# Ledger of designs, part 30: peptides against a protein of PDB entry 7C96

Target 1, 73 residues: chain A of PDB entry 7C96
Amino acid sequence: PVIPDDFRCPISLELMKDPVIVSTGQTYERTCIEKWLQAGHGTCPKTQQTLTSTVLTPNYVLRSLIAQWCEAN

## One batch from the design tools (peptide; aimed at target 1 R8 W36)

Design b2_p26_6_s2 (made by RFdiffusion4, then SolubleMPNN; from b2_p26_6, 12 letters changed)
Fold by OpenDDE base, seed 1:
Structure b2_p26_6_s2 (fold): chain B 73 residues (1-73), chain A 26 residues (1-26)
Amino acid sequence: as target 1 above (73 residues)
Amino acid sequence: AVAHLNEPLSEEEAKALAEAVLESIA
């Protein structure tokens, strides 16, 4: 079925398995954003805003929503 | 166009972003 846009990582364009929130509030797949940060970037890939923190916060709400969607589809 | 907080991206914009980011982390 068609994956909701909000469930896809802005980087991989794939269904997120471990969604994390960056300081700008945008959500990415953990693996993708970690690679971005490890590459030396200090900006949000989507918004290009400077990150005020490199802390990645698990988006449990989204994870749950994705899980529910996966179970139904 | 430059994406803003919580602003949706078109499929084309998302694809372009993904490609650019992937190249940057390669």
Scores: peptide ipSAE 0.116, ipTM 0.634, DockQ to the pose 0.317
OpenDDE base, seeds 2, 3, 4, 5: peptide ipSAE 0.067, 0.060, 0.068, 0.073; ipTM 0.586, 0.645, 0.600, 0.596

Design b2_p26_6_s3 (made by RFdiffusion4, then SolubleMPNN; from b2_p26_6, 10 letters changed)
Fold by OpenDDE base, seed 2:
Structure b2_p26_6_s3 (fold): chain B 73 residues (1-73), chain A 26 residues (1-26)
Amino acid sequence: as target 1 above (73 residues)
Amino acid sequence: PVAHLNEPLSEEEALALSQAVLEAIA
């Protein structure tokens, strides 16, 4: 089935399993964005905006939506 | 190209972004 764009990580282009929100409001797969940050980058991959924080907030709503989608497909 | 808040990326842009980031973190 076709995966909704909003359910795909901008980095891995795969269905997100552990979506997290960065300070800019963009959502990524946790492992992907962590690697980006660990590589010394301080910007949002998608927007190139400077991150005001390196805190990653779990996107529970999206996680739930993805789970529901997976059950139906 | 830089995506603005809530601005969707084209398929080409999405692929380019993915590739660039993956290469940077490899």
Scores: peptide ipSAE 0.506, ipTM 0.835, DockQ to the pose 0.278
OpenDDE base, seeds 1, 3, 4, 5: peptide ipSAE 0.493, 0.491, 0.476, 0.086; ipTM 0.831, 0.829, 0.822, 0.621

Design b2_p26_6_s4 (made by RFdiffusion4, then SolubleMPNN; from b2_p26_6, 11 letters changed)
Fold by OpenDDE base, seed 2:
Structure b2_p26_6_s4 (fold): chain B 73 residues (1-73), chain A 26 residues (1-26)
Amino acid sequence: as target 1 above (73 residues)
Amino acid sequence: AVAALNEPLSEEEAKALAEAVKAAIA
């Protein structure tokens, strides 16, 4: 089935397994955004806004929604 | 194109972004 856009990582374009929120409020797959940050980038890939923090916050709500969707599809 | 906060991307824009990021972290 077609994966909802909000469930796909902007970087991998795949269904997120470990979604994390960056300081701008955008959500990415953890491994993807970690690689981006490790490469020395300090901006949000999607919005190009400067990140005020490199802290990655787990998006538990989205994780739950994705899990529910996977169970139904 | 750079997306605004909570703004959806077209499929083409999404693919372009993904490729750009992948290239930048390679």
Scores: peptide ipSAE 0.501, ipTM 0.833, DockQ to the pose 0.309
OpenDDE base, seeds 1, 3, 4, 5: peptide ipSAE 0.480, 0.500, 0.498, 0.483; ipTM 0.821, 0.832, 0.832, 0.824

Design b2_p26_7 (made by RFdiffusion4)
Pose (drawn by RFdiffusion4):
Structure b2_p26_7 (pose): chain A 73 residues (1-73), chain P 26 residues (1-26)
Amino acid sequence: as target 1 above (73 residues)
Amino acid sequence: DTAQTLKLTEMAETMAENKEKADAKL
């Protein structure tokens, strides 16, 4: 069960199934960041940096790296 | 395993502290 931290969501602290990127460049689990934005925050959770967009963009390359890691282990 | 648990706990504390700061701005 040796899970690299880069693949963890800063909020869930678990492996990411649907990693998305916010305008600050930070990556979260979709369901986590969505709840954060639903609670009325307009800030990047990790950096407290205020957001310039609400667009969540899938981090496909990370999804690939996580998927690759999953099949090896 | 203990070191990794401690690190995860510190990360969780840091995120709680960031949430308190973000809440204070609402």

Design b2_p26_7_s1 (made by RFdiffusion4, then SolubleMPNN; from b2_p26_7, 20 letters changed)
Fold by OpenDDE base, seed 1:
Formats: structure tokens, sequence, C-alpha cells
Structure b2_p26_7_s1 (fold): chain B 73 residues (1-73), chain A 26 residues (1-26)
């Protein structure tokens, strides 16, 4: 089945396993955004907005939705 | 450490290229 776009990491384009929210409200795969930050970037990969914080917040709702989708498909 | 730096730069470039491709699809 077709994976919903909202379930794909903007960076890897793969189904997210550990989705996290950045300060801009965008969600990425944790490992992807961590690599981005470790590379010295301070912007949101998708929107190019400056991050007000480098704190990554787990997107539990999306994680749950993805898990449910995986179970159904 | 030079190897680590090169690996980091390689990963960074790869990520940037992937983002460019991803953005073209949006």
Amino acid sequence: as target 1 above (73 residues)
Amino acid sequence: DEKRKEELEKKKKELEENLKIANSRL
C-alpha cells in the first residue's frame, strides 16, 4: 500500500520509526535530524527556518498512527 | 580524526543532496 506522505521523513523519504518534532513544528526521523544537527546546521531541513531550539520532542501521536497503519497494512 | 572529518563531510553532502531531491518532489 501507498505510505501517506505525512508518515515519511522529509529527509530519508522513508517511513518514520522514531518521529521527532523540531522547534518549527516539522517532524523528522530522529536519526536523520540528529545527523543534520551534528553536521552543524541550525535550520529546519524542510522549511529552512532557523531553529529556535535544538531540542527534539518525540511525536508520540504520529508514532502511534504509523504503528497502527503498519498493523493494518 | 581526519578520517572522521571526511566521513562527516561525506554524510553531510549526501544528506544535502537527498534534501534537494526531496524538496523537488514537494
Scores: peptide ipSAE 0.060, ipTM 0.541, DockQ to the pose 0.044
OpenDDE base, seeds 2, 3, 4, 5: peptide ipSAE 0.056, 0.045, 0.048, 0.052; ipTM 0.519, 0.526, 0.524, 0.524

Design b2_p26_7_s2 (made by RFdiffusion4, then SolubleMPNN; from b2_p26_7, 16 letters changed)
Fold by OpenDDE base, seed 1:
Structure b2_p26_7_s2 (fold): chain B 73 residues (1-73), chain A 26 residues (1-26)
Amino acid sequence: as target 1 above (73 residues)
Amino acid sequence: DEERKEKLKKEEEKLKKNLEIANAKL
């Protein structure tokens, strides 16, 4: 089945396993955004907005939705 | 430090390509 766009990491384009929210409100796969930040970037990959914080917040709701989708498909 | 700069550039290009592909699927 077709994976919903909101379930794909903007960076990897793959189904997210550990989605996290950045300060801009965008969600990425944790490993992807961590690599981005570790590379020295201070912007949101998708929106190019400057991050006010490098704190990554788990998107539990999306994680749950993805899990449910995976079970159903 | 040019090596780090090059790595950064490569990652940016990779991301850009991925975003373009993602946008094309929308």
Scores: peptide ipSAE 0.070, ipTM 0.589, DockQ to the pose 0.044
OpenDDE base, seeds 2, 3, 4, 5: peptide ipSAE 0.046, 0.062, 0.065, 0.029; ipTM 0.547, 0.579, 0.572, 0.535

Design b2_p26_7_s3 (made by RFdiffusion4, then SolubleMPNN; from b2_p26_7, 16 letters changed)
Fold by OpenDDE base, seed 4:
Structure b2_p26_7_s3 (fold): chain B 73 residues (1-73), chain A 26 residues (1-26)
Amino acid sequence: as target 1 above (73 residues)
Amino acid sequence: EEERKKELEEKKEELKKNLEIADAKL
């Protein structure tokens, strides 16, 4: 089945397992964005906007939606 | 040490690919 675009990490293009939200509101796979930040970047990969914070907030809603989708497929 | 070097290289390559993908979407 086709994976919804909103369920794919903008960086890996894979189904997100641990989606997290950055300060710009964009969501990424935790491991992907952590690697990006560890590389010294302070911007949002997708929008290039400067991150006002490096705090990563778990996107529980999306995680739940993805889980439901995986269960159905 | 060789194992650590390989792990580092793999992580580096993975990140590079991620960066390229991200750049392509901008």
Scores: peptide ipSAE 0.131, ipTM 0.662, DockQ to the pose 0.071
OpenDDE base, seeds 1, 2, 3, 5: peptide ipSAE 0.091, 0.095, 0.074, 0.079; ipTM 0.614, 0.622, 0.593, 0.599

Design b2_p26_7_s4 (made by RFdiffusion4, then SolubleMPNN; from b2_p26_7, 17 letters changed)
Fold by OpenDDE base, seed 4:
Structure b2_p26_7_s4 (fold): chain B 73 residues (1-73), chain A 26 residues (1-26)
Amino acid sequence: as target 1 above (73 residues)
Amino acid sequence: EEEELEKLEEERKKLEENLKKAESKL
């Protein structure tokens, strides 16, 4: 089945396993965004907006939704 | 994943370079 766009990491384009939210509200796969930040970037890959914080907040809701989707499909 | 990230990084680099050039001309 086709994976919903909201369930795909904007970077990897794959189904997110550990989705995290950045300060801009966008969600990425943890490993992907961490690599981006570690590379010295301070912007949101998707929106190019400056990040007010480099803190990554787990998106538990999305994680659950993805899990539910996987179970149903 | 790494390929897409690399593309983004390259684009970011270009943008930063352009910004630097613009600032140097001010």
Scores: peptide ipSAE 0.042, ipTM 0.525, DockQ to the pose 0.086
OpenDDE base, seeds 1, 2, 3, 5: peptide ipSAE 0.038, 0.032, 0.038, 0.040; ipTM 0.518, 0.511, 0.510, 0.519

Design b2_p26_8 (made by RFdiffusion4)
Pose (drawn by RFdiffusion4):
Structure b2_p26_8 (pose): chain A 73 residues (1-73), chain P 26 residues (1-26)
Amino acid sequence: as target 1 above (73 residues)
Amino acid sequence: TLDEMATEMETTLAEAETKAEERREE
């Protein structure tokens, strides 16, 4: 059960199934960041940096790295 | 309410930051 932290969501602290990127460059689990934005916050949770967009963009390359790691272990 | 939701989410973030720090220290 050796899970690299880079693959963890800062909020869920668990492996990411649907990693998305916010305008600050930070990556979160979709369901986590969506709840954060639903609670009325307009800030990057990790950096407290205010957001310049609400667009969540899938981090496909990370999805690939995670998927690769999953099949090996 | 929106205020209650915001406080719950800030509390969850603070707990998550503490747990991630403890794990880095170990």

Design b2_p26_8_s1 (made by RFdiffusion4, then SolubleMPNN; from b2_p26_8, 21 letters changed)
Fold by OpenDDE base, seed 1:
Structure b2_p26_8_s1 (fold): chain B 73 residues (1-73), chain A 26 residues (1-26)
Amino acid sequence: as target 1 above (73 residues)
Amino acid sequence: SKEEELKKVEEEIEKARKEELERKLA
């Protein structure tokens, strides 16, 4: 079935397994955004806004929603 | 792949920033 856009990582365009939220409020796959930051970038890939923090916060709600969707599809 | 998409994002961001700079310098 078609994967909801909100469940896809803006970088990999794949279903997120470990979604994390950046300071701009956007959510990415952990591995993707970590590589982006490790490459020396300090901006949000999707919005290009400067990140006020490099802390990555697990998006537990989204993770749960994705899990539920996967079980149903 | 993830790496390919990451590269694409980097390229698009770089392009956008370059265009922005060009507009500012115009």
Scores: peptide ipSAE 0.054, ipTM 0.539, DockQ to the pose 0.111
OpenDDE base, seeds 2, 3, 4, 5: peptide ipSAE 0.053, 0.022, 0.042, 0.042; ipTM 0.521, 0.499, 0.512, 0.515

Design b2_p26_8_s2 (made by RFdiffusion4, then SolubleMPNN; from b2_p26_8, 18 letters changed)
Fold by OpenDDE base, seed 2:
Structure b2_p26_8_s2 (fold): chain B 73 residues (1-73), chain A 26 residues (1-26)
Amino acid sequence: as target 1 above (73 residues)
Amino acid sequence: SMEEEKKKVEEEIEEAKKKEEERKLK
């Protein structure tokens, strides 16, 4: 079935397994955004907005929704 | 560019995933 766009990491374009939220409110796969940040970038990959923080917050709701979707499909 | 960097990160992740899967199979 078609994977909802909101369930895909903007970087890897794959179904997220460990989604995390950045300061801009966008969600990415943890591994992807961590590598982006380690590369020295201080902007949001999707929006190009400057990040006010490099803290990554787990998106538990989305994680659960993705898990439910995977179980159903 | 940002797109090029995204692609590099994506490719790196895919290679890592491939390596991990290969390791699991052995």
Scores: peptide ipSAE 0.047, ipTM 0.490, DockQ to the pose 0.054
OpenDDE base, seeds 1, 3, 4, 5: peptide ipSAE 0.041, 0.041, 0.039, 0.038; ipTM 0.486, 0.481, 0.496, 0.534; seeds 3, 5 fail the geometry check

Design b2_p26_8_s3 (made by RFdiffusion4, then SolubleMPNN; from b2_p26_8, 20 letters changed)
Fold by OpenDDE base, seed 1:
Structure b2_p26_8_s3 (fold): chain B 73 residues (1-73), chain A 26 residues (1-26)
Amino acid sequence: as target 1 above (73 residues)
Amino acid sequence: SMEEEKQEVEEEIEKAKKLEELRKLA
């Protein structure tokens, strides 16, 4: 079935396995956003907004929703 | 306004292109 857009990483376009939230509120796959940050960037890939923090917060709610979707499909 | 809408569209296109470039390098 078609993967909901909100369940796909803006960078990889793949179903997120370890979604994390950045300071702008956008969610990415941890591996993808970490690579971006490690490359020396301080902006949000999707919005281009400056990050007020490089802290990555696990999006447990989304992770759970994705898991539930996977079980149902 | 129409000008504001035009600007917003252009900004969104720019963001999309930037993200696409990032994907190609990933």
Scores: peptide ipSAE 0.218, ipTM 0.652, DockQ to the pose 0.047
OpenDDE base, seeds 2, 3, 4, 5: peptide ipSAE 0.209, 0.205, 0.206, 0.203; ipTM 0.645, 0.640, 0.640, 0.640

Design b2_p26_8_s4 (made by RFdiffusion4, then SolubleMPNN; from b2_p26_8, 16 letters changed)
Fold by OpenDDE base, seed 1:
Structure b2_p26_8_s4 (fold): chain B 73 residues (1-73), chain A 26 residues (1-26)
Amino acid sequence: as target 1 above (73 residues)
Amino acid sequence: SMEEKKKEVEKEIEEARKLAEERKKE
């Protein structure tokens, strides 16, 4: 089945396993965005906006939705 | 323009993807 775009990481383009929200509101796979930040970047890849915080908030809602989708497909 | 901005975003995403892939190879 076709994976919904909202379930794919903007960076890896793969189904997210551990989605996290950055300060801009965009969601990424934790591993991908952490590597970006560790490389010294302070911007959101998808929007190019400067991150007001480097705190990564787990997107539990999306994680649950993805899990439900995986179970159904 | 909007098109130019889109290209800039795509470039940045690609940079992030390359970084992720490089780490994946390690």
Scores: peptide ipSAE 0.412, ipTM 0.818, DockQ to the pose 0.083
OpenDDE base, seeds 2, 3, 4, 5: peptide ipSAE 0.407, 0.405, 0.400, 0.409; ipTM 0.816, 0.815, 0.813, 0.816

## One batch from the design tools (peptide; aimed at target 1 L13)

Design b2_p27_1 (made by RFdiffusion4)
Pose (drawn by RFdiffusion4):
Structure b2_p27_1 (pose): chain A 73 residues (1-73), chain P 27 residues (1-27)
Amino acid sequence: as target 1 above (73 residues)
Amino acid sequence: LEEENAELEEENAELERENAELERENA
């Protein structure tokens, strides 16, 4: 059960199934960051930096790295 | 005052998250 931290969501602290990127460059689990934005916050949770867009963009390359790690272990 | 209170809530939520990450690393 040796799970690299880079693959963990800063909010869920668990492995990411649907990693998305916010305008600050930070990556979160979709369901976590969605709830954060639904609670009325307009801030990057990790950096407190205010967001310049609400667009969540899938981090496909990370999805690939996670998927690769999953099959090996 | 409402804006200052929202900023303090957001700072506290960030500190709670950092503490939760430290607890996880220590476990």

Design b2_p27_1_s1 (made by RFdiffusion4, then SolubleMPNN; from b2_p27_1, 18 letters changed)
Fold by OpenDDE base, seed 1:
Structure b2_p27_1_s1 (fold): chain B 73 residues (1-73), chain A 27 residues (1-27)
Amino acid sequence: as target 1 above (73 residues)
Amino acid sequence: MEEEKKKKEEKEFQEELEEREKKLKEA
């Protein structure tokens, strides 16, 4: 089945397993965005907006939705 | 030099992501 776009990491384009939210509100796979930040970048890959924080907040709602989708498909 | 390299890398990556997003929307 086709994976919903909202369930795919903007960086890897793969189904997210550990989605995290950045300061701009965009969600990425944790490992992908961590590598981006570790490289010294301070912008959101998708929107190019400057990040006001490097804190990564787990997106529990999306994680749950993805889990539900995976169980059904 | 390092800052310019970082900016170049960031720009190229974001351009790549833009193309990926286009493909993702079309696929």
Scores: peptide ipSAE 0.093, ipTM 0.601, DockQ to the pose 0.545
OpenDDE base, seeds 2, 3, 4, 5: peptide ipSAE 0.057, 0.074, 0.053, 0.080; ipTM 0.537, 0.577, 0.511, 0.579; seeds 3, 5 fail the geometry check

Design b2_p27_1_s2 (made by RFdiffusion4, then SolubleMPNN; from b2_p27_1, 17 letters changed)
Fold by OpenDDE base, seed 3:
Structure b2_p27_1_s2 (fold): chain B 73 residues (1-73), chain A 27 residues (1-27)
Amino acid sequence: as target 1 above (73 residues)
Amino acid sequence: MEEEEKKKEEEKFLEELEKRREELKAA
């Protein structure tokens, strides 16, 4: 089935397994955004905004929605 | 900046992002 855009990581374009929220409010796959930051970037890939914090907050709501979608499809 | 310049910068950014996506996915 077609994966909803909201469930895809803006970087990998794949279904997110461990979605995390950055300071700009955008959500990415944890491993992808960590690699992005480790590469020397300090901005949000999607918005290009400078991150006010490098803290990655788990998006439990989205994780749950994705899990439910996977079970139904 | 002018609209044309903005479009060019956006295009370049997207191209670079796509390149990085492939690198991150392969890692």
Scores: peptide ipSAE 0.119, ipTM 0.620, DockQ to the pose 0.100
OpenDDE base, seeds 1, 2, 4, 5: peptide ipSAE 0.092, 0.086, 0.108, 0.080; ipTM 0.565, 0.570, 0.593, 0.565

Design b2_p27_1_s3 (made by RFdiffusion4, then SolubleMPNN; from b2_p27_1, 19 letters changed)
Fold by OpenDDE base, seed 1:
Structure b2_p27_1_s3 (fold): chain B 73 residues (1-73), chain A 27 residues (1-27)
Amino acid sequence: as target 1 above (73 residues)
Amino acid sequence: AAAEEKKAEEAKFLEELEQKQKELELA
């Protein structure tokens, strides 16, 4: 089945397993955004906006929605 | 395979982002 765009990481383009929210509100796969940050970048990959914080907040709601989608498909 | 293609696309995307970031830093 077709994976909803909101369930795909902007970087990996794959179904997210551990979605995290950055300060700009965008959600990415944890491993992807961590690599980006570890590389020394301080911007949001998708929007190019400067991050006000490098804190990554788990997107539990999305994670749950993805899990439900996986169960149904 | 499809998986390899996606990984290649990811790499290209990251490369483009790095270039954009570099350009931003230079500007």
Scores: peptide ipSAE 0.206, ipTM 0.703, DockQ to the pose 0.043
OpenDDE base, seeds 2, 3, 4, 5: peptide ipSAE 0.129, 0.145, 0.105, 0.135; ipTM 0.633, 0.651, 0.603, 0.638

Design b2_p27_1_s4 (made by RFdiffusion4, then SolubleMPNN; from b2_p27_1, 23 letters changed)
Fold by OpenDDE base, seed 3:
Structure b2_p27_1_s4 (fold): chain B 73 residues (1-73), chain A 27 residues (1-27)
Amino acid sequence: as target 1 above (73 residues)
Amino acid sequence: SAEQKRLEEIKKFQEELKKKEEKLKKE
């Protein structure tokens, strides 16, 4: 089935397994955004906004929605 | 343009991640 765009990581373009929210409010796969930051970037890949914080907050709501979708499809 | 440059940067990063993941799967 077709994966909803909101369930895909903007970096990997794959279904997110461990989605995290950055300071700009955008959500990415944890491993992807961590690698982005480790590469020397301090901005949000999607918006180009400078991150006010490097804290990555788990998006439990989205994680649950993705899990439910996977079970149904 | 500035946006085109950004998109190219993201695309290159995506390709690098894909290559690394494929190498890991074949080990």
Scores: peptide ipSAE 0.285, ipTM 0.759, DockQ to the pose 0.077
OpenDDE base, seeds 1, 2, 4, 5: peptide ipSAE 0.261, 0.276, 0.220, 0.196; ipTM 0.743, 0.753, 0.704, 0.686

Design b2_p27_2 (made by RFdiffusion4)
Pose (drawn by RFdiffusion4):
Structure b2_p27_2 (pose): chain A 73 residues (1-73), chain P 27 residues (1-27)
Amino acid sequence: as target 1 above (73 residues)
Amino acid sequence: SRSEKIAEMKTLVAENNWDGVEAFLQS
């Protein structure tokens, strides 16, 4: 059960199934960041930096790295 | 421990304690 931290969501602290990127460059689990934005916050949770867009963009390369790691272990 | 931190974060999210979630992340 040796899970690299880079693959963990800063909020869930668990492995990411649907990693998305916010305008600051930080990556979160979709369901976690969606709840954050639903609670009325307009800030990057990790950096407190205010957001310049609400667009969540899938981090496909990370999804690939996670998927690769998953099959090996 | 890591498991304790996950359990804390899940409790905070379940309680809609968004200030506690923020404070946790800034620690």

Design b2_p27_2_s1 (made by RFdiffusion4, then SolubleMPNN; from b2_p27_2, 15 letters changed)
Fold by OpenDDE base, seed 1:
Structure b2_p27_2_s1 (fold): chain B 73 residues (1-73), chain A 27 residues (1-27)
Amino acid sequence: as target 1 above (73 residues)
Amino acid sequence: SDEELRKKMKELIEKEDWDGLLALLQS
């Protein structure tokens, strides 16, 4: 089945397993965004907006939605 | 294709070619 766009990491384009929210409100796969940040970047990959914080907040709602979708598909 | 794009993106991430990654993200 077709993976909903909102369930795919903007960077890897893969189904997210551990989605996290950055300060701009965009959600990425944790592993992907961590590599980006570890490389010294301080911007949002998708929007190029400057991050006000490098804190990553788990997107539990999306994680649950993805899990439910995976069960059904 | 979508699969081809994912493969390219995976390679870019593995190489940490962020310039190339940004180019694809903005295309």
Scores: peptide ipSAE 0.470, ipTM 0.872, DockQ to the pose 0.790
OpenDDE base, seeds 2, 3, 4, 5: peptide ipSAE 0.463, 0.415, 0.400, 0.460; ipTM 0.871, 0.858, 0.854, 0.869

Design b2_p27_2_s2 (made by RFdiffusion4, then SolubleMPNN; from b2_p27_2, 14 letters changed)
Fold by OpenDDE base, seed 1:
Structure b2_p27_2_s2 (fold): chain B 73 residues (1-73), chain A 27 residues (1-27)
Amino acid sequence: as target 1 above (73 residues)
Amino acid sequence: SEEEKRELMKKLLAAEDWEGLLEFLQS
């Protein structure tokens, strides 16, 4: 089945397993954004906006939606 | 194709080629 765009990480373009929200509101796969941050970047990969925080917040709603989609497809 | 783009992004990410990643993210 076709994976909804909102379920794909902007970086890996793959179905997210552990989606996290950055300070700009964008959601990425945890491993992808952590690698980006560990490389010393302080901006949002997709929007280039400066991150006001490097805290990553789990996107539980999206995680649940993805899980439900995977179960149905 | 989408598959080709996904494979390319995977390689760029693995190589930590951030400039390359940004190029595709902005396209």
Scores: peptide ipSAE 0.514, ipTM 0.885, DockQ to the pose 0.789
OpenDDE base, seeds 2, 3, 4, 5: peptide ipSAE 0.511, 0.500, 0.508, 0.512; ipTM 0.884, 0.881, 0.883, 0.884

Design b2_p27_2_s3 (made by RFdiffusion4, then SolubleMPNN; from b2_p27_2, 19 letters changed)
Fold by OpenDDE base, seed 4:
Structure b2_p27_2_s3 (fold): chain B 73 residues (1-73), chain A 27 residues (1-27)
Amino acid sequence: as target 1 above (73 residues)
Amino acid sequence: SDEELREKMKELLEKEDFEGLLELLNS
């Protein structure tokens, strides 16, 4: 079935397995955004805003929603 | 197609071609 856009990583365009929130409020797949940050980038890939922090916060709500969606589909 | 785009993004990410990623993200 069609994956909801909000469930897809902006970078990989795939269904997120470990969604994390960056300081701009955008959510990415952990592995994708970590690669970006480890490469020395300090901006949000989607918005190009400078990140005020490199802390990645797990998006547990979204993770749960994705899990529920996967169970139903 | 969406699948083709995903494959392109995957390839760029694997190669850590972040300029290419940004180009596709912002296109």
Scores: peptide ipSAE 0.367, ipTM 0.848, DockQ to the pose 0.795
OpenDDE base, seeds 1, 2, 3, 5: peptide ipSAE 0.359, 0.365, 0.340, 0.346; ipTM 0.844, 0.847, 0.839, 0.840

Design b2_p27_2_s4 (made by RFdiffusion4, then SolubleMPNN; from b2_p27_2, 14 letters changed)
Fold by OpenDDE base, seed 1:
Structure b2_p27_2_s4 (fold): chain B 73 residues (1-73), chain A 27 residues (1-27)
Amino acid sequence: as target 1 above (73 residues)
Amino acid sequence: SEEEKRKLMKELLENEDWDGVLEFLSS
């Protein structure tokens, strides 16, 4: 089945398993964005905006939606 | 194709080629 674009990580381009929200409001796969941050970057990969915080907030709503989609497909 | 894009990005990430990642995302 076709994976909705909103369910794909902007970095890995794969279905997200543990989506997290960064300060810019963009959502990424946790492992992807963590590696990006660990590499010393302080910008949002997708928007190039400067991150005001390195805090990663779990996107529980999206996680649930993805899980539901996976169950149905 | 989308599959080829994912393959390329996977390789970039495996090599931690962040410049390449940014270039790809900007294209």
Scores: peptide ipSAE 0.555, ipTM 0.896, DockQ to the pose 0.805
OpenDDE base, seeds 2, 3, 4, 5: peptide ipSAE 0.553, 0.543, 0.553, 0.553; ipTM 0.895, 0.892, 0.895, 0.894

Design b2_p27_3 (made by RFdiffusion4)
Pose (drawn by RFdiffusion4):
Structure b2_p27_3 (pose): chain A 73 residues (1-73), chain P 27 residues (1-27)
Amino acid sequence: as target 1 above (73 residues)
Amino acid sequence: DEEDYEELVEETKERLEEEEEEEEEEE
């Protein structure tokens, strides 16, 4: 059960199934960051930096790295 | 926003710790 931290969501602290990127460059699990934005916050949770867009962009390359790591272990 | 984030992260750590203790008891 050796899970690299880079693959963990900063809020869920678990492996990411649907990693999305916010305008600050930070990556979160979709369901976590969606709840954060639903609670009225307009800030990057990790950096407290205010956001310039609500667009969540899937981090496909990370999804690929995660998927690769999953099949090996 | 910072205080809400820190509280949420602490709650998430507590939930993970409780799940790890339950898995150890089942083993």

